# Designs tried in a protein design run: peptides against a protein of PDB entry 3B8E. Part 63

Target 1, 230 residues: chain A of PDB entry 3B8E
Amino acid sequence: PFLIFIIANIPLPLGTVTILCIDLGTDMVPAISLAYEQAESDIMKRQPRNPKTDKLVNEQLISMAYGQIGMIQALGGFFTYFVILAENGFLPIHLLGLRVNWDDRWINDVEDSYGQQWTYEQRKIVEFTCHTPFFVTIVVVQWADLVICKTRRNSVFQQGMKNKILIFGLFEETALAAFLSYCPGMGVALRMYPLKPTWWFCAFPYSLLIFVYDEVRKLIIRRRPGGWVE

## One batch from the design tools (peptide; aimed at target 1 E172 A178)

Design b2_p28_8_s2 (made by RFdiffusion4, then SolubleMPNN; from b2_p28_8, 25 letters changed)
Fold by OpenDDE base, seed 4:
Structure b2_p28_8_s2 (fold): chain B 230 residues (1-230), chain A 28 residues (1-28)
Amino acid sequence: as target 1 above (230 residues)
Amino acid sequence: DLVEEVEKRALELKEKAEKLIEEAEKKL
């Protein structure tokens, strides 16, 4: 997310404190929960032909899969960001290169895509309005990610959800997202303004995409054992 | 300046946390 912000010179989609809340608050409990997940039956049964090379290959393939999932998460957040800015008069094309003028407190006449002029204060209000739904979108997408991470080859429907700690982690991150979204003072403390409940649903298509992606990936792995997708 | 420094420290802490999680996952 931050790299796209720098490269595209768009207004900041997600605050750094919010990024810390994702990494330390939402990912920690789920990561601990995965350590207690029962080992996947097919992983345990598969004898590596060469433990050194096959481990390195598996680590590379896992890192690629997690990298792809992380890109889908970022795309989900950016989608929500662009929708909110478009609803406020800023089309995605107009946001490209706008950062310099957007962050300048002395410029109070930044035009939107429709020729409306925005003061610095108004621009910061809409920016902070984007931080909360971007965060919430990531949390909702993480629900899918956490559920798929428990298995490498088996379908979620085949393995089921046995880890109660994982389920608890999903409730905790959701409760944290609700707290950050609706608690008074978060606009000042975290630059996260209150969110309309409808924005929680904007992430569901991306959660579904992650599930479909992972199930297709796992289906390919099951049909072609030892393929480059594994 | 303070916000940028907090942002930088936050990013550094993020990268450290991600590395620790990745190392923990490699040890499992």
Scores: peptide ipSAE 0.007, ipTM 0.219, DockQ to the pose 0.020
OpenDDE base, seeds 1, 2, 3, 5: peptide ipSAE 0.006, 0.005, 0.000, 0.000; ipTM 0.224, 0.216, 0.204, 0.205

Design b2_p28_8_s3 (made by RFdiffusion4, then SolubleMPNN; from b2_p28_8, 26 letters changed)
Fold by OpenDDE base, seed 2:
Structure b2_p28_8_s3 (fold): chain B 230 residues (1-230), chain A 28 residues (1-28)
Amino acid sequence: as target 1 above (230 residues)
Amino acid sequence: DLVEEAEKRALELKKKAEELIKKAEEEL
């Protein structure tokens, strides 16, 4: 998220402190759960090949999985960010390079894509309005990603929801998302305004697409072992 | 070993994070 913010020079989609809270608070329990389940699956399915090579491959595979999950989460968050800003008159193309004017307190006539002028206060309210939905979108995408990443080769329908730690992690993330979204004072502390319940559903189509994509990917891997899709 | 190393890294990340949050709270 932060790299895209710098490269695209767009308004800040999520506060740095909030990003840190996500990386530290929400991702840890699910990541541990996935690490345990991956270790169990790899131990059960791989006859011990050369222990040095298999360890290196497993570390690379775990690192790649976490990197992919993080990218998918970021894409989901940015999708929600662009939807909210578009609904408020800022089309994605117009946001490119807008950060300099957006963050300047002395510019009170920043035009949206429709020629409406936004004061510094108004645009900061819109920015902070994006923070909570971005966070919630990450959590909703994590639901899909965690269910998907449970197995690299097996369908979710084949393995089921047997990992109690994963289920607990999903509830913890959801509870944290609800707390950060609706607890009084979070708007001041984390610059996260209360989220309308409708925004919880904004990520669901995206999560469904990821789910379908991964099931198709897994199906391809099962049919063509050793392909570039691994 | 990989789980233990992942837990150790997660714990180190958590500690670094708590330190960063504490620093950010001190700078606010």
Scores: peptide ipSAE 0.006, ipTM 0.221, DockQ to the pose 0.039
OpenDDE base, seeds 1, 3, 4, 5: peptide ipSAE 0.000, 0.000, 0.000, 0.000; ipTM 0.214, 0.215, 0.208, 0.238

Design b2_p28_8_s4 (made by RFdiffusion4, then SolubleMPNN; from b2_p28_8, 26 letters changed)
Fold by OpenDDE base, seed 1:
Structure b2_p28_8_s4 (fold): chain B 230 residues (1-230), chain A 28 residues (1-28)
Amino acid sequence: as target 1 above (230 residues)
Amino acid sequence: KEVEEAEKRALELKEEAERLIKEAEEKL
């Protein structure tokens, strides 16, 4: 997210505080939940033929999988951001390079894609209105990530949701998202304005995409037990 | 009062988060 913000010079889609809430609030409990998750016995049952090389290969495969999921999460967040800004009159193409004027307190006539002028205060309200749904989008996408990380080879439907810690993590993330989205004062304190309930659903396609991607990946692994996609 | 207390707690959480990130950045 931050890299695209730097490259595209768009209005900030995700505030620093929101980033902190993601890193500390939403990633920690999932990481703990995954650490307590018994790796599928098949990963552990293969005695590493060479502990050093097999560990490195596994770490690389895990890193690539997390990197891909992280990219899909970012895409989901940006999709929600662009939808909100488009609903407020700012089309994606108009946002490119707009940051300089957007953040200028002395420019109170920044035009949207329809020629409507926006004051600095109005622009910042819209910007902060994007922070909450971006965060919520990440949380909803992380639901899929947590669910798929439970299984390495088997379908999620085959193993079921047996990890109580994982389920707790999902509830904690959701509760945090609800708190940050709807608690009074969060707009001022965290720059996270209240979210319309409809925006929770904007992330679902991306959550589903991650889920489908992982199920397809696992299906390929099951069909090709020696493939590089493990 | 509850809103003010929630704002205060949110500010405290923010400051704590900022400290933790600064500490994490210093360790990276």
Scores: peptide ipSAE 0.000, ipTM 0.234, DockQ to the pose 0.027
OpenDDE base, seeds 2, 3, 4, 5: peptide ipSAE 0.000, 0.000, 0.000, 0.000; ipTM 0.246, 0.224, 0.213, 0.244; seeds 2, 3 fail the geometry check

## One batch from the design tools (peptide; aimed at target 1 K164 F168)

Design b2_p29_1 (made by RFdiffusion4)
Pose (drawn by RFdiffusion4):
Structure b2_p29_1 (pose): chain A 230 residues (1-230), chain P 29 residues (1-29)
Amino acid sequence: as target 1 above (230 residues)
Amino acid sequence: SSFNYIFFFISLIFFFIIVFFVFFSAFFS
């Protein structure tokens, strides 16, 4: 959101105060819950881990996330940002350009008249909007994320999806999002109500991508002992 | 607006009840 905000100088898809809603807020309970997760095998049947090699935060870890599911989770939220505008004057292939505030009216685009009070608006189909969606879009995929980060070898099937806390940590998250996107007014600090009709589901198309993917590979992992590149 | 607040706080109550119930049930499991 900040990165592409510079390369193609488009409107800020995600705000800073908006980022402190994934960390010390929404994803919180989910990850804590990840811990209550149980065994995945008879571990008391393997030499002790050699602290010289198999680190905790391996780098393969980074690959399988910071550059793989952080991306298909990236596109998903970096999509909803678009169709959050298209239905207001989004530039499918346009827009790529600054948007002053002292401008107050004077300019717009794709057949419109945006600015003052609609400048609070020219930055409201984004502020109290686009951001907040690019938010729910996050959580949206954090589902398939939270359900895949529940094993590194077994399918959600071969390991029943019964982490009581986590399952009941999901609504415990999703709810925070909506109870926060439709906060009777806590929209001052955060953003405004994203149209329940669609503004939510739009990110859900991608979550199904995440899931099946890591779900597949794990088979490639199992169907192949010392699985190749994966 | 009053109904929004009422429904918001009722929802929170139910939300926390569920959370405490789940944690309680998980402790005794």

Design b2_p29_1_s1 (made by RFdiffusion4, then SolubleMPNN; from b2_p29_1, 27 letters changed)
Fold by OpenDDE base, seed 1:
Structure b2_p29_1_s1 (fold): chain B 230 residues (1-230), chain A 29 residues (1-29)
Amino acid sequence: as target 1 above (230 residues)
Amino acid sequence: MEEELKRFEEELRRLKELREEALREFAEE
């Protein structure tokens, strides 16, 4: 998110405090839950890996898979950001290069895409209004990520949802997201203004996309063992 | 497994409390 902010020169979609909430709250518990996940059913039936050749390939593939998933997560967050700004009169095309004027407190006549003038305070309110939905979008996309990370090759439908700790982790991160989004005072304390319930659904297509992507990837791996996708 | 789950829930509760304290401190700054 921060790289796109710099490159596109758009208003910051996610504040530093919100980033800390993601890193410390929503990433840690799911990661711990995955550590308690049951081993993939076929792991014990696999021949010993060659420690010299198979380690490097696996690390590169894991890195690529997580990199691709991370890109889809970022796209989901930015989609939510652009939807909210568009609902407030700022179309995506108008946001390009707007940061300098957006962050200047002395400019109180920044125009939206419809010619409405926005004061500095109003612009900061709408900016902070984007922080919570962006955060929630990341959490919702992480639901799919957690589920798909249960297995490397088996479909989620084959492995099932047997780990109670993983399920608890999903509820915990969701409860945390709800708390940060709706608890009184969080808007002032964390610059996370209340989220409209409808904005939770903006993330669902991207959660589904990650799920479908991973299932297709796993299907390719199962059909072509030893291919470049493995 | 139930005992491990309870320990995990307790640790999660402690981490949440620590996070809430850190967030309060950050908000006062």
Scores: peptide ipSAE 0.000, ipTM 0.173, DockQ to the pose 0.033
OpenDDE base, seeds 2, 3, 4, 5: peptide ipSAE 0.000, 0.000, 0.000, 0.000; ipTM 0.218, 0.178, 0.178, 0.210; seeds 3, 4, 5 fail the geometry check

Design b2_p29_1_s2 (made by RFdiffusion4, then SolubleMPNN; from b2_p29_1, 27 letters changed)
Fold by OpenDDE base, seed 1:
Structure b2_p29_1_s2 (fold): chain B 230 residues (1-230), chain A 29 residues (1-29)
Amino acid sequence: as target 1 above (230 residues)
Amino acid sequence: KKELEELFNELLKKLKELREKALKEFEEE
């Protein structure tokens, strides 16, 4: 997300605090869940397969899967960001290169896509309004990731949500998102303004997309055991 | 993992402190 911000010179979609909350809060539980699943899979697969090659392949697959999921997650966050800014009069095309003027406190007449002038304060409010939905979108997408991570080879429909760690992770992420989004003073303290409950639903299509993507991936793996996707 | 958990717990503690500070400031306004 931060790389796209630098490359596109758009207003900052995600604040430093929200980035830290994502990196420390939302990624921790998935990482723990994966570590437990790896440990469990290593315990179950105690047949003397060459432990070096199978471990390396599994680590590469996990790394690639996480990279792809992370990319879809970022796309979901950016989609939410662009929707909010568009609703406030800033179309995506207009945001390109706008950062310099956006961040200048002495420019109080930045025009949106409809010719409305925005003061520095108004722009910063809109910017900070985007931080919370971006974070929430990431959390909602991570729900799908957690569900996916629980089922490496089996369909989610086969294993169900019986993993206590997964449920705890979903609860923790959701509670954190709710706390940051709705707790009084978070707008001032963390630059995360309150989010309308309707914005939680904007992430659901992306969660579904990730879910479908993973099910398709697993289906391909099941149909072609030993293919390049393993 | 333990270091990450500790870091997370510290972050949560800081967030709670910030919340309490912000609530106090809001009540005084």
Scores: peptide ipSAE 0.000, ipTM 0.249, DockQ to the pose 0.028
OpenDDE base, seeds 2, 3, 4, 5: peptide ipSAE 0.000, 0.000, 0.000, 0.000; ipTM 0.203, 0.232, 0.192, 0.250; seeds 3, 4 fail the geometry check

Design b2_p29_1_s3 (made by RFdiffusion4, then SolubleMPNN; from b2_p29_1, 28 letters changed)
Fold by OpenDDE base, seed 1:
Structure b2_p29_1_s3 (fold): chain B 230 residues (1-230), chain A 29 residues (1-29)
Amino acid sequence: as target 1 above (230 residues)
Amino acid sequence: MEKELEEFEKLKEELEELRKKALEEFAKE
């Protein structure tokens, strides 16, 4: 995700402190919840047919799947970012290459997509307004990630939400997101300005896509047992 | 893995279409 901002030379949607809050606050409890998740009974019972080759292939496939999910998560964040900027008059096409002028405090006449001029302070406000929704988008997408990681082969609908640790992780992550989004002083401390309630829903399509992706993946695995997809 | 990649690419395309529609709606406001 961060590489896209460097390549596209667009304004940064997340500050360093916000990134740290994601890494330390939102990822830890979910990771712990997954560590205590009981491995799918089928994963433990099946001896690898070839311990050397099958293990390496499975590790690569798992790594690729998590990488793909991470890409979808990043896309969700970027979508939220672009929606907010578009709502404030900056269309995605206009943001390309704008970062240099955006970050220059001496340029107070940066034009949006509609010809409105923005001061440095106004630009920084809208930039920081993106931080909270981006963070919340990550949290909402992580809900899906946590649920899908519960199983490798079985449908989410079959496994259900019986893990109390997972539920606690989801609650903690959501509570942290709400705290960071609405607690007074977070705009100054973390550059996270108050979030419109409607922006929570920007991530839902992406969460749904992750669920669909994972269910399709699992369906493929079930239809072709012992294939390269395991 | 090839089929998973194909499905992923399809989902990505659908997402991009949804993004375009959303951006068009916001541009009209």
Scores: peptide ipSAE 0.000, ipTM 0.165, DockQ to the pose 0.014
OpenDDE base, seeds 2, 3, 4, 5: peptide ipSAE 0.000, 0.000, 0.000, 0.000; ipTM 0.214, 0.208, 0.212, 0.209

Design b2_p29_1_s4 (made by RFdiffusion4, then SolubleMPNN; from b2_p29_1, 27 letters changed)
Fold by OpenDDE base, seed 2:
Structure b2_p29_1_s4 (fold): chain B 230 residues (1-230), chain A 29 residues (1-29)
Amino acid sequence: as target 1 above (230 residues)
Amino acid sequence: LLEELERFLEELKKLLERREKALREFEEE
């Protein structure tokens, strides 16, 4: 789904700097937290399966499931992006192919869906206004990802949130998101303009979707051990 | 999931960087 902005030539929904902030800032502590996560109760209880065949199948299935979650994250970010641009007069259909004119600093009369002309500076303000919510959307969705990554088969409700490092990772990620969203100078330094608090809630449906998806996945795995959803 | 996300984000970053480079090159022409 992140390829959509390349394929559709829409204005950039997420800046390179924000991606770097995700990779270096938001994912590092959570990744460490997962390394210290207690082994699943189910892993210890499972009889040794054929380690060669089952490992390959499980790795592929896990990769597919995680790839699907990553796609949901991207869709969440794009949803937030399209909502913001629509609120500023740019309907999703109008954004298709607009990037070339959008990024041209010499074009100061780019029209929105309602015929309003936007200067280059105004367009960049709107673009940078999208970067922060997109980032925050990823963070909020990552809350669900971190929680679901705790277990392969067990429900989060069954295992609980016992890992203090995971909780710290969630806090750190949230604090970083707040810092990048509201700290003065981030608009200039990182091209992340201040986020209205309302936009934090825009990601919640997708966070919930990931959570539900994973719970359903885990439920299927529990009911049909050895299924294609493992 | 985090590893897949990181890989995805890294791939996205590379795509964005390539795009930004291409856009800069286009602006210089």
Scores: peptide ipSAE 0.006, ipTM 0.252, DockQ to the pose 0.016
OpenDDE base, seeds 1, 3, 4, 5: peptide ipSAE 0.005, 0.000, 0.006, 0.005; ipTM 0.266, 0.242, 0.261, 0.258; seeds 3, 4, 5 fail the geometry check

Design b2_p29_2 (made by RFdiffusion4)
Pose (drawn by RFdiffusion4):
Structure b2_p29_2 (pose): chain A 230 residues (1-230), chain P 29 residues (1-29)
Amino acid sequence: as target 1 above (230 residues)
Amino acid sequence: SSFFSSFFIFVIIVVIVFVISFVLIYFFS
């Protein structure tokens, strides 16, 4: 959101105060719950891990996330940001450009008249909007994320999805999001109510992409002992 | 004052959600 905000100088898809809603807020309970996760095999049947090699935060870890599921999770939220505007004057292939505030009115685009009070608006189909969606979009995929980061070898099937806390940590998260996107007013610090009708589901298309993916490879992993590149 | 009222309403709702989740976890455990 901040990176592409510079390369193509488009409108800021995600705010900073808006980022401190995934860490010390929403994703919180989910990950804590990840811990209550149980065995995945008879571990008391393997030499002790050699602390010289198999680190905790391996780098394959980074690949399988920071450059793989952080991306298809990237596109999903970097999509909703678009159609959060298209239904207001989004430039499907346009917009790519600054948007002053002291401008107050003077300019707009794609057949419109945006600015002052609608400058609080020219930055409101984004502020109290686009951001907040690019937020729920996050959590949206954090589901298929939280359900895939529950094994590194077994399918959600071969390991029943019964991590009581986590399952009941999901609503525990999703709810925070909505109870926060429709907060009777806590929209001052955060953003405004994203139209329940669609503004939510739009990110859900991608979550299904995440899931099946890591779900597949795990087979490639199992159907192949010392699986190749994966 | 409206900001703080909204904040405390939110907190109350969060607490309720935690209680409900805790009860459900206890039930299904």

Design b2_p29_2_s1 (made by RFdiffusion4, then SolubleMPNN; from b2_p29_2, 26 letters changed)
Fold by OpenDDE base, seed 3:
Structure b2_p29_2_s1 (fold): chain B 230 residues (1-230), chain A 29 residues (1-29)
Amino acid sequence: as target 1 above (230 residues)
Amino acid sequence: SALEEARRELLEKLKEIREEARRKIEELS
């Protein structure tokens, strides 16, 4: 998210403190929960051929998987960010290069896509309004991603939701999201203004799409082992 | 400075919650 902020020179979609909250509060517990997931029956039956190379490959695969998940989360967050700004009169194209004027407190007549002038204070309010739903969107996407990551080849429906550790992790990250979204003082401390309950559902279609896509992918892998889809 | 301190305090609380969660996870494993 921060890289896109720098490259595109758009208003900051997610604060650095909020990013730290994600790293420390939302990502760690789920990651630990995944470490306790039972390996698929086919993986458990495979003896490591070369412990050094197989360990390295496994670490690389895990790292790449987490990297991909992070990118998907960011895309979901940015989608929500652009929707909110568009609803407030700032179309995505108009946001490109706007950061310089957006962050200048002496410019109180920044125009939106419809010619409405925005004061510095108004711009900061709408910016901070985006932080909370961006964060919540990441959490909601994480729900799907965590469920997907339970298995590499098997369907989630086959593996089931019996891992209490994973379930606990999902509740913890959700509770954290609720705390950061609605606890008094978070608007000042983290620049996260309270979120309308409706915005919790904004990411659900996206999460569902990812879930369906992954289930289809896994189905293809099961039917065509060794294919390019792996 | 007060805001930074509040942020630090919040981050420390989050770390504590994380550690408690880890302990609970270990108990459940």
Scores: peptide ipSAE 0.005, ipTM 0.315, DockQ to the pose 0.254
OpenDDE base, seeds 1, 2, 4, 5: peptide ipSAE 0.000, 0.000, 0.000, 0.000; ipTM 0.230, 0.191, 0.241, 0.235; seed 1 fails the geometry check

Design b2_p29_2_s2 (made by RFdiffusion4, then SolubleMPNN; from b2_p29_2, 27 letters changed)
Fold by OpenDDE base, seed 1:
Structure b2_p29_2_s2 (fold): chain B 230 residues (1-230), chain A 29 residues (1-29)
Amino acid sequence: as target 1 above (230 residues)
Amino acid sequence: KELEEARRELERKIAEIRREAAEKIAEAS
């Protein structure tokens, strides 16, 4: 996310506080879920044919998979960001290079894509309005990630959702998202303004995309054991 | 051309309404 922010010079999609909330609150549950899955896989004494090589391959594969999921997650967040800004008069093309003027408190006549002038305060309100939906998008996308992380090789449909830890993780993330989105004072304290319920659905296509991606990946791995996707 | 201009005007009005709503939310927070 930050790389795109720096390269595109767009207004900040996520505040420092929201990033901290994601890192401390949201990423912890997936990490724990993964740690449990790894522990279960390690307890399942499938004698690795070569423990060192198989461990290295598995670590690389996990790293690649999470890197790809993280990229899709970031794309989902940015999509939500661009939709919100577009709805407020800032088309994506207009946002390119706008950061310098956007963050300048002395410029109170920044024009949107429709020629409407925005004061610094108004721009910051719109910027902060993006923080909550971005965070919620991350959480909703992580629902798919958590469901995916339940099974390394098997389809979610094969193993079912009987894992109480996974359900608890989903509930915790959702509760945190709801708290940050709707608790009074969060707009001032965390720069996260209240979210319209409709924005929860903006992430669903990306959650579905991650789900489909992982199912396809797992299907390929099952059909071609030892292929490049393993 | 007239339809496109009307569309742009409507989009500007929508953007204005959203800005006003955002300001009200910010004032209430």
Scores: peptide ipSAE 0.020, ipTM 0.481, DockQ to the pose 0.016
OpenDDE base, seeds 2, 3, 4, 5: peptide ipSAE 0.008, 0.000, 0.000, 0.006; ipTM 0.235, 0.223, 0.259, 0.234

Design b2_p29_2_s3 (made by RFdiffusion4, then SolubleMPNN; from b2_p29_2, 27 letters changed)
Fold by OpenDDE base, seed 1:
Structure b2_p29_2_s3 (fold): chain B 230 residues (1-230), chain A 29 residues (1-29)
Amino acid sequence: as target 1 above (230 residues)
Amino acid sequence: SELEKAKKELEEKLKKIREEAEKKIKELE
């Protein structure tokens, strides 16, 4: 997300508080899940024929999977960001390069895609309105990740403990998202304005996309055992 | 009706928060 912000010179889609909440909340659960998955794999794996190579391959596969999921999550967040800004009159094409003028306090006549002038204050409100939906989008996409984790080929028994931890983590993330989204004063304190319930649904297509992507990936792995994707 | 009521309440809360935020932004300028 931060790289796209720098490259595209768009208004900041994520505030510092939102980033902290993602790093501490949404990234912690996957990290814990991975740590448990590694620990369980180390306990339950029959002595790998070559422990060093098999561990390295597994770590690489896990890293690639999480990297890809993270990219899809970022795309989902940015989609939500662009939709919100478009509904407020800023089309994605118009946002490119707008950052400099957007962040300038002395420019109070920044035009949207329809020629409406926006004051600095109005622009910042719209920017901050994107922070909560972005965070919520990440949380909703994490729900899909949980479903994907349930369908991983790990034994149903290994999935049981992971499911409890994942469910707890999901509950924590969702509770945090609800608190940040609907608690009075959070907009002023954390620059996270309340989210319309409709915005929760904007993440669902991306959750479905992640699900489809993972199923396709699994299908490819099944059809090409020993391929570069394993 | 309950969803519409909840939506309306949320919109009112959002409006108040925006007004407070605008006031604070003006105070920081």
Scores: peptide ipSAE 0.006, ipTM 0.296, DockQ to the pose 0.023
OpenDDE base, seeds 2, 3, 4, 5: peptide ipSAE 0.000, 0.000, 0.000, 0.000; ipTM 0.171, 0.238, 0.267, 0.199; seed 4 fails the geometry check

Design b2_p29_2_s4 (made by RFdiffusion4, then SolubleMPNN; from b2_p29_2, 26 letters changed)
Fold by OpenDDE base, seed 1:
Structure b2_p29_2_s4 (fold): chain B 230 residues (1-230), chain A 29 residues (1-29)
Amino acid sequence: as target 1 above (230 residues)
Amino acid sequence: EELERARKELQERLEEIRRKAEELIEKLS
């Protein structure tokens, strides 16, 4: 997400505080829940045929898969960001290269896509309005991530949702998202302004996309054992 | 007026800290 901000020179979609909330608040309990998840029986029982080469290949493939999921997650966040800015008059094409003028406190006549002028304060409000939905998008997408990470080869439908720790992690993550989104004073304290309920749904297509992607990946692995997708 | 100035100064300092933190995150990214 941050790389796109730098490359595109768009207004900052995710603030420092929001990043800290993701890293320290959102990711910790889910990560712990995954650590206590019973590994798929095949992962624990199969000794690597060649401990040196097979381990390295598997670690690289896992890393790539998580990297791809992370990219989909980032796309979901940016989609939410662009939706919010578009609702406020800033179309995605107009945001390209706008950062310099956007962040200049002395420029109070930045025009949106419809010719409306925005003060610095107004721009910062809309910028910070993106932080909470971006965070919530991450949380909603992470629901899918947590579910799919339970298994490497088996479908989620086969493994089920038996881990109580995982369920607790999902609940805690969602509760934190709700707290940060709706608790009074969060706009001042964390620059996380209240979230419109409709913006929660911006993440759902991407959560579904990750779920479908992982199921397709697992299906390919099951049909072609030892393929490059494993 | 002094309170408003103090609030403005505090806000500017907070924004500077935020900017520095963002720059640090950028360097670590």
Scores: peptide ipSAE 0.011, ipTM 0.243, DockQ to the pose 0.027
OpenDDE base, seeds 2, 3, 4, 5: peptide ipSAE 0.006, 0.000, 0.000, 0.006; ipTM 0.239, 0.209, 0.198, 0.238; seed 2 fails the geometry check

